# Designs tried in a protein design run: peptides against a protein of PDB entry 3ESW. Part 87

Target 1, 322 residues: chain A of PDB entry 3ESW
Amino acid sequence: NNIDFDSIAKMLLIKYKDFILSKFKKAAPVENIRFQNLVHTNQFAQGVLGQSQHLCTVYDNPSWHSIVLETLDLDLIYKNVDKEFAKDGHAEGENIYTDYLVKELLRYFKQDFFKWCNKPDCNHCGQNTSENMTPLGSQGPNGEESKFNCGTVEIYKCNRCGNITRFPRYNDPIKLLETRKGRCGEWCNLFTLILKSFGLDVRYVWNREDHVWCEYFSNFLNRWVHVDSCEQSFDQPYIYSINWNKKMSYCIAFGKDGVVDVSKRYILQNELPRDQIKEEDLKFLCQFITKRLRYSLNDDEIYQLACRDEQEQIELIRGKTQ

## One batch from the design tools (peptide; made by RFdiffusion4, then SolubleMPNN)

Design b2_p16_6_s2 (from b2_p16_6, 9 letters changed)
Fold by OpenDDE base, seed 3:
Structure b2_p16_6_s2 (fold): chain B 322 residues (1-322), chain A 16 residues (1-16)
Amino acid sequence: as target 1 above (322 residues)
Amino acid sequence: NPNKQLVEQLLKKLEE
């Protein structure tokens, strides 16, 4: 009896689709209770939830996308993308074009647009005076700074003129389009918005050990790709663990369609204890938040995202970027 | 048969 494996495969794919879709239905009462108990009893879980409430949706703002696109030198960007794309002999319409775009955006952002600010320049003495700046500490925002979602302001005194310079740590990415300076937080915040403004599928990656970066989903590579604007880095997830010898415990990715523990992509060595939450509880938490983020999606969208999630999980387990 | 492998993989996933 020639088992019609093709027919069986089709039937199983249908059943599998239905099974996957069933997992994304409204949470059962028991799951809701587990979730509530977890976020009320575990500070790390509460932190992940709090971050998800902001990071998963804040960048999906069409008005912000328009402002970004109006602010960037799109002519320069696309000219450079087209130039590099053509040099490598690619035809128009290939999915790889988006990889070239992200690489150019990394270049443009670091080289032409944004500045690293370890210390601000003196407001009185002008450019290239940061060497003369002494930190005095941090304080709350003033009335003007508070308009731009500022949580803290670093205060510096100029050793040359004695004047005080304020470095507000703005969380409003639109304000960052004006200020064009910051550290990893400001860089990642604005760069995440920039990538989103080009219609890309982007996640914000939070590392517990005081770093943040992006991932974008490459349609060409058919996977999530590491993107660090500070480092002008594309597809180099190893830079933290290997190149920096950074010790890390958790890397959590926040996107519009889900929250994912991506620690296995980035923590290749020097793993710190993962003692903030039980692994099963973290998995449950991420899945539960992801499920909630997908409640408004149709069955086909849910299924496609679930397939993507499965491929990512396989990638993360195998440690092989195919 | 690539579909045999797919069937086997899908069966495993449905048992989880």
Scores: peptide ipSAE 0.037, ipTM 0.577, DockQ to the pose 0.886
Fold by OpenDDE base, seed 5:
Structure b2_p16_6_s2 (fold): chain B 322 residues (1-322), chain A 16 residues (1-16)
Amino acid sequence: as target 1 above (322 residues)
Amino acid sequence: NPNKQLVEQLLKKLEE
């Protein structure tokens, strides 16, 4: 019996596509009830929802993308990318160019553009005076600082001149293009916008244990790739668990097309208790939010994204990023 | 046959 595997494969692909598309139909009333109950009863779920409402959409701003591209030294960036691509990239195809671009953006951002700010310089004494700064605490923003989505201002006193310096923790990434300094929050915020401004698929990864980074979808590698602007790190998901010996419980990725628990990619050892939500409820929550984010997409877009999701889940189960 | 493997993979996915 010559089983026509070609015809069977075609038929099964059609059925599989229909099956996948059926999962992304409008949520059933029972799912809506479950979702509402979960976010009202579980604080962690409410936090994930709140973050998704901001992080999944805020970076999809064409006006911001234009401002970013006008602010960066694009000539330098592309010169460096072209230089690296010319060495090896032509043999591996055009898709690798984007990986070189992300690597150069990491270099450019850390080395040429942005600064780590543990303590600010004294506004009176000038540059390289942060060593003289003593923290006095934090307060709310003033009227000027409030214009730039600032929730907290760190206050420092200069030991040399006695003057007060304010370090506003701006959440407006356009303001960060001016200030060009911050900690992991400011770094990741602006760098996420930068990557988005180049038309890349990017997720913001929130770690419960006070760190944040990005993921970029590499068309060359055909997977999500760890990207940390603070560390100038590309495809090194192990750095937190192994190199830093960091203890972690949750890593959640937020993108325009979905919310995904990516903890398995980054939590390789020293796992903290995952006691904030039931695993089934977290899975449901992420899927439900993802489904909502995709409501306006066409069937082909939904199918392509679902294929990526399945590939990522297989990767996370197999631990292939190790 | 690459399509045999594909069929087997798709069947598994439809059962999940």
Scores: peptide ipSAE 0.031, ipTM 0.647, DockQ to the pose 0.850
Fold by OpenDDE base, seed 2:
Structure b2_p16_6_s2 (fold): chain B 322 residues (1-322), chain A 16 residues (1-16)
Amino acid sequence: as target 1 above (322 residues)
Amino acid sequence: NPNKQLVEQLLKKLEE
């Protein structure tokens, strides 16, 4: 009897879809209790939740996307993308165009648009005076700075003129389009918005050891790709552990469709103790938040995302960026 | 049969 593998495959696909969808149903009362207990008893869990409430949704703002696209030199960007795509891209299909776009956005952002600010220039002495600036500490925002989601202002005194210069740490990415300067936080914040403004699937990656970067989902590579605007880095997840010899404990990715522990992608050596939360509780937390983020999605969207999640988990276990 | 491999993969996934 020839086994009708076609009919069996169809039946199993239906059952598998139903099985996957069952995992994304509204949380059972027991899961809600577990979640509440976890976030009330574990500070790290509370921190992850707090970040998810902001980072998973803040960049999905069409008004902000329009402002970004109006601010960037799109003619220059697309000219450069088209030039690189014309050389190499036609043989590899249309999906690679977005990889070229992200690479150009990395170049444009670092070289043409945004500036690293270790110390601000003196507001009185003008450009290239940061060497004369002495840190005095940090304070709360003034009334003007408070309009732009500013939590902290770094205060500097000019050794030359004696004047005070304020460096507000703005969290409003639209304000960052104006100021065009910052450290890793400002860089990653604005660059995440920029990538989102091009309709890309993007996550914000938080590292517990005071660094942040992005991930972009490449349709060409069919995976999440490391993107660091500060480093102009594309698909180099090893730079922190290997090149910087950085010690790290946690890397958590925050996107509109989920929260994922991506530590295995970036922590290749010099792993710090993961003592902030139990591994099973962190896994539960990320899954629980991810389920909540997907509650408004249809069954097909949930299924497609679940398939993507599974492929990512396989990738993270195998360590093979093939 | 490409569907044989698919069936085997799906069975494995349903056991997880």
Scores: peptide ipSAE 0.032, ipTM 0.653, DockQ to the pose 0.825
Fold by OpenDDE base, seed 4:
Parts: sequence; C-alpha cells; structure tokens
Structure b2_p16_6_s2 (fold): chain B 322 residues (1-322), chain A 16 residues (1-16)
Amino acid sequence: as target 1 above (322 residues)
Amino acid sequence: NPNKQLVEQLLKKLEE
C-alpha cells in the first residue's frame, strides 16, 4: 500500500497549524495567575515586563518615521546603497538590498550623523572641551528636559571656567535627532527608530551588563541579524563576548511581535551567573508577553511568526551564527 | 521523499 505521504503531510500541516495557533489563544486563568505572581515577586521579571511595555511598541509610530525620513540625508544614503549593491553585481529586487541599506545606515549614522558623547563639551568654553569636564553626579530633569522623556541628567563641571554643563539623557528619539549625540542608550534608541522608519523588522536588545543594540530581521539571510550602531557592526554577535571579552548574563530582545531571550546568540564565553530568575520562569515570561503582543494578529500572521520563532530557537540552540 | 521527512518531523512536533 503506497503511503500517500503528500496527503498525510497536508493533513499534518493543518493539524500542526491548529496546534501552534492553540498556543496563542487567550491565556488560561492559571497562566495569568502565574504571570501576575512572577512579575510581582521577581524584580527581573518586572523589569522585563516594564521594558516590553515601552520597547515593543514605542517605535511603531508613523509620525516619528516621517520625521526621521525628513531628517536623514536619504539621497546620500540611497546613492551609497545603490553604489555598493551594483558593485557586488546583485540584481535589482533581491532581498539582499535591505542588508546593504542597513549597512549603509550603520555607516551613515556613525560617520556622518551621530556623535559619541562620553563627556559633554563645556557650554561656555565651546567645542572640544570635554577633556576639561569633571562629573559631579546625576540629577532629575528640569522642566525643559522633562519634555523629552529625560530620566536623568548628568552634571559636569568645567575645570577651566568652573561652569556647570548638563548632559540630559533623553529617551525621546526625536530629541536625539536634534542633539545628535549620546552613548549606547541614545545610539540604540535612535538607530532602532531609524531602522523602523525604513519599514524593517527590528528588535531592541537589552543586555543586563550595561549595553544595548539592535537586531534586524534579514529577509535575505532569513534570520535575525545583530546590528550595533555604536560599533558600525552588522552580523557580528561575537564582538562582545570574544572581541571585548565582555562578561554577560542576559540579553533580551524586544520587538513589536515578541520578547525573546537571545543570550545564546551573544554570550559565547565568560557567562555570568543567570541568577535573577529561574530559566523556566524567564521562558514563560517571554512567551506570555509574546502571546499578548500577538493577540490582535490573524491566524496566518501568528503561524508565520511561530515558524520564525521556531527557526530562531533552533539557531540559538545550535550556535549557528554564521 | 521530502514529504516523508516532513511527515516524520510534523509527527514529532505534534507529540511535543
């Protein structure tokens, strides 16, 4: 009896789709209780939830996308993308073009657009005076700074003139388009918005050990790609663990469609203790938040995302960052 | 048969 594997495969694909979709149905009361207990009892879980409430949705702002696109030198960007794309002999319309775009955006952002600010210049002495600045500490924002989602202001005194210079740590990425300076937080925040403004699938990656970066979903590579605007880095997830010899415990990715523990992508050596939450509870938390983020999606969207999630989990287990 | 492998994979996934 010739087993009709084609018919069986079709039937099983339907069953599998239904099975996957069933996981994304409304949470059972027991899951809600577990979630509530977890976020109320575990500070790390509460932090992840709090970050998800902001980072998963804040960049999906069409008005911000317009402002970004109006602010960037799009002519220069696309000229450079087209040049490099043509140089490598790719055909028009290939998904790889987006990878070239992201690489150029990394170049443009670091080289032409944004500035690293370890210390501010003295407001009185002018440019290139940061060497004369002594940190005095941090304080809350003033009334003007508070308009731009400023959580803290670093205070510096000029050793030359004695004047105080404020370095507000703005979280409003639109304000960052104006200030065009910051550290990893400001860089990642604005760069995440920039990538989103080009219609890309982007995640914000938070590392517990005081670094942040992006991931971009490459349709060409069919995976999440490491993107660090500070480093002008594309697809180099190893730079932290290997090149920097950085010790890390958690890397959590926040996107519109989910929250994912991506630690295995980036923590290749020098792993710090993962003692902030039980692994099972972290997995549950990320899945629960992801499920909530997908409540408004249709069955096909949910299924496609679930397939993507599965592939990512396989990648993370196998350590197959190419 | 690629579909045989797919069937085997799907069966495994449905048992998880």
Scores: peptide ipSAE 0.180, ipTM 0.868, DockQ to the pose 0.867

Design b2_p16_6_s3 (from b2_p16_6, 6 letters changed)
Fold by OpenDDE base, seed 5:
Structure b2_p16_6_s3 (fold): chain B 322 residues (1-322), chain A 16 residues (1-16)
Amino acid sequence: as target 1 above (322 residues)
Amino acid sequence: SENKKLVEELLKKLEE
């Protein structure tokens, strides 16, 4: 019996495609009920939903992309990318160019463009005066600060001149193009927008233990790649658990096409209790939100993304990023 | 018929 393996493979692929597409059909009434009950009864689930409503869509703004590209020194960036690509990239193919671009954007952002702000400089004394600043606490935004999606303003007093300096925690990434300073939140927010402005597939990763970073989908590596703008880090998911010895419980990635629990990529040791939600409920929640985000996509787009999802799940199970 | 059964069995395993 000449087993036509090619015919079997083709039939399997067709049926597999149909099966995958069936998972992304409109949610059944029972799934909607489960989702509603989960987000109303579980605070962590409600938080994930709330974050998804913002982070999955906010960066898909063509007007913002234009402003970013007009603000960055594109000539410098592409000059540096071309220089690095010319050394080794031609042998690896055109897809590696994007990895060089992301690496240069990390360099450019940290070294040339943005600043870490533990404490602000004194508005009166000028640059390099942050050492003289004493925190007085936080308050709500004033009328001007409120224009730029500001929820909190940190207040500092200068020990030298006695004047008050306000450090508004802006969530408007366009305002951050002007201020060019912040902590991990501002860094990740603006850098996520920057990567998106180059047409890249990017996710915002939220860690429950007060850190945030990005993931970029590398066409060269054919996987999601850890990207931390604060650390100028590319493909170093271990830095938190190993280098920082950070204790973590949850890492959730938010992108335009899905919400994914990526905890297994980053939590390599010192795992904190995952007691905020049942694992099955978290899996369901992420899948349900992902399904909703893909409702407008065609069958081919859904299938391609589902193939990426499966590959990522295999990677996360195998621990290949270690 | 055997190939069809094999494919159907593989599909069942993918649904698990």
Scores: peptide ipSAE 0.007, ipTM 0.438, DockQ to the pose 0.262
Fold by OpenDDE base, seed 4:
Structure b2_p16_6_s3 (fold): chain B 322 residues (1-322), chain A 16 residues (1-16)
Amino acid sequence: as target 1 above (322 residues)
Amino acid sequence: SENKKLVEELLKKLEE
């Protein structure tokens, strides 16, 4: 009996697809109850949910993408990308071109476009006066600052002239295109939008220990790639744990298609206690939110994303960041 | 025979 292995393989693939798709069906009442109870009883879960409601969708704004592309020096960017791409002898049309683009965007953003702002310059004394600035604390936004999704304003006094300078922490990335300065939050926020504006698959990674960065899905590498605009870093997930010797507990990635605990990618040593939520509950939470984000997708899209998720989970377990 | 067993096992796992 010639077992038609091809027919069996096709049948298995169909059954596997059906099985995967079944996981992404509408949540059962019991899952909804579990989710509701979790987000109402666990502050960390509530925080993850709140972040997902913003970070998973906010960057999918075509109007913002247009504004970004109009603001950036695209001629310079593509000139540099083309130069480096050609230098390495790659053929046109290879998926690797996008990796070169992201690397140039990192360079351009850090070197040419955006500025790190530990302390603002004094509005009265002018440029290079940040050394004279003393923090007085933080307050709520004024009427003008509030127009740009400002949650807090840092207040500084100039030791030289005595004047007050405000440093609003804008969350509106379009305002950041104007101000062109900030800390890790502003850097990551705007850079996430920039990457999205080029049509890339991007996630915002939140670290509980006061850092944020991006992940880009490289079609060439066929995986999520660490991207930190502050560090001009591409595919260096180890920089925090190893180079900085940073202690960390949670890294959560937020994208349009899901929420993923990526802690295993970045927390290589000096792990802090993961005591904010039960591991099973965090896994459930991320899966539940991911499921909701995919409700409008077709079966093929769901299946492709599920395959990607599986590969990522395998990567995270094996610790094989190449 | 091994592939058949594997396929049968996989099918069983998919039906669970």
Scores: peptide ipSAE 0.015, ipTM 0.460, DockQ to the pose 0.467
Fold by OpenDDE base, seed 1:
Structure b2_p16_6_s3 (fold): chain B 322 residues (1-322), chain A 16 residues (1-16)
Amino acid sequence: as target 1 above (322 residues)
Amino acid sequence: SENKKLVEELLKKLEE
């Protein structure tokens, strides 16, 4: 039988597109009930939902993007990117430029812009005095600190002068452009905004075991790429499990277009029990939130994102990230 | 041959 494979391929492509689009229609009543029951009965599910309500949309602020671009040394950044890009003689095409940009932003952020703060310097004694600081505990923000989405303030006493220094844990990334210091939370928060300000596709990755990082969608590599601002790391998802020998249970990525369990990318060994939620329920939760985030998109956008999602799932199953 | 592979892949996807 002379099977017209061309005609069948065209027909199947249409049917496949329609099938994919049908999955992104408004949720059925039964799915809404399942979702509501899950988030009300499972604390981990409630936590993922709460994070998605903030992390998926907060960085899509054009005013913040403008402030970021006005604050960074763009001349230095682009000079360095252009220099590295010129070494390849354009042989790899224009899409590789964004990879060089992200690598330079990692360098610039860690080396020139932001500072790691284990303990603050003494406000009275000045620079390089953190070794003299003793933690006294944490308290709520004062009237000034509360203006910048501050939930907690760490309190330190200087062993040399006896004065108190406050280290507010700001969640306002615009305030972090001023303070230019923090731990993994502040680093990832501001760096996520920085990447978004360059028009890049970025996700915030939350690890249950007290770490956070980014993913960037590389058009050159045609996949999501691990990005850790604290480590100046690009495309090294293995650093936690292998280099740090870190034990982990969950890694969840939050972006404007979806919520994805990316645990398989980062948990290569030393896996902790995944006992916070049933695997099927977590899959359902992430898909349900993703579906809601895409309600305003057109059919072509939905289809393109669904194709991207499928390729990512194949990658995660096959372990082809590296 | 490319369309044959495409058809086979699409059939698998539609069964999922």
Scores: peptide ipSAE 0.018, ipTM 0.539, DockQ to the pose 0.844
Fold by OpenDDE base, seed 2:
Structure b2_p16_6_s3 (fold): chain B 322 residues (1-322), chain A 16 residues (1-16)
Amino acid sequence: as target 1 above (322 residues)
Amino acid sequence: SENKKLVEELLKKLEE
């Protein structure tokens, strides 16, 4: 009896799709209870939830995307992308163009657009005076600073003129388009918005040990790609563990379609104790938030994302960034 | 055949 492999394959595909879709149905009452108990009893879980409520949705703002695209030198960016694509990209197909775009955006952002601010310049003495600045501490925002989602203002005194300079830590990425300066938080915040403004699939990665970066889903590579605007880094997830010898415990990626523990991609050595939450509870938490983020999606979208999630999990287990 | 591979892959996915 010739096994009709075509018929079996079709049947299995249907059953598999139904099985996957069943996992993304509305959470059972028991899962809701578990979730509520977890976020009320575990501070780390509460933190992940709080971040997800902001980071998973804030960058999906069409008005902000328009402002970004109007602010950037698109002519320069696309000229450079087209130039690099014309050299090597044609052989790899059209999907590689977005990788060239992200690489150019990394270059443009670091070299032409944004500035690292360890200490601010003195508002009175002008440019290149940061060396004369002494930190006095931090305070709350004033009335003007508060308009731009500012939680903290760093205060500096100029050793030369004695004047006070304020460095507000703005969380409004549109304000960052104006100020064009910051540390890793401001860099990652604005750069995440920039990538989103080009219609890219992007996640914000939070590391518990005070660093943040992006991931971009490359259609060419068919995977999530490490992107760090501060480092002008593309597909170098090893830079923290290996190059910096950084010790890390958790890396959590926040995107519109899910929350994922990506620690295995970035923590290659010098792993710190993962003692903030049970591993099974963290897995549950990320899955639960991911389900909630997908409640409005259709069955085909849910299925495609679930397939992507599975491939990512396989990648994270196999360590095949080769 | 491509379909045999597909069936094997799908079976693996169902066991997970």
Scores: peptide ipSAE 0.016, ipTM 0.488, DockQ to the pose 0.714; fails the geometry check

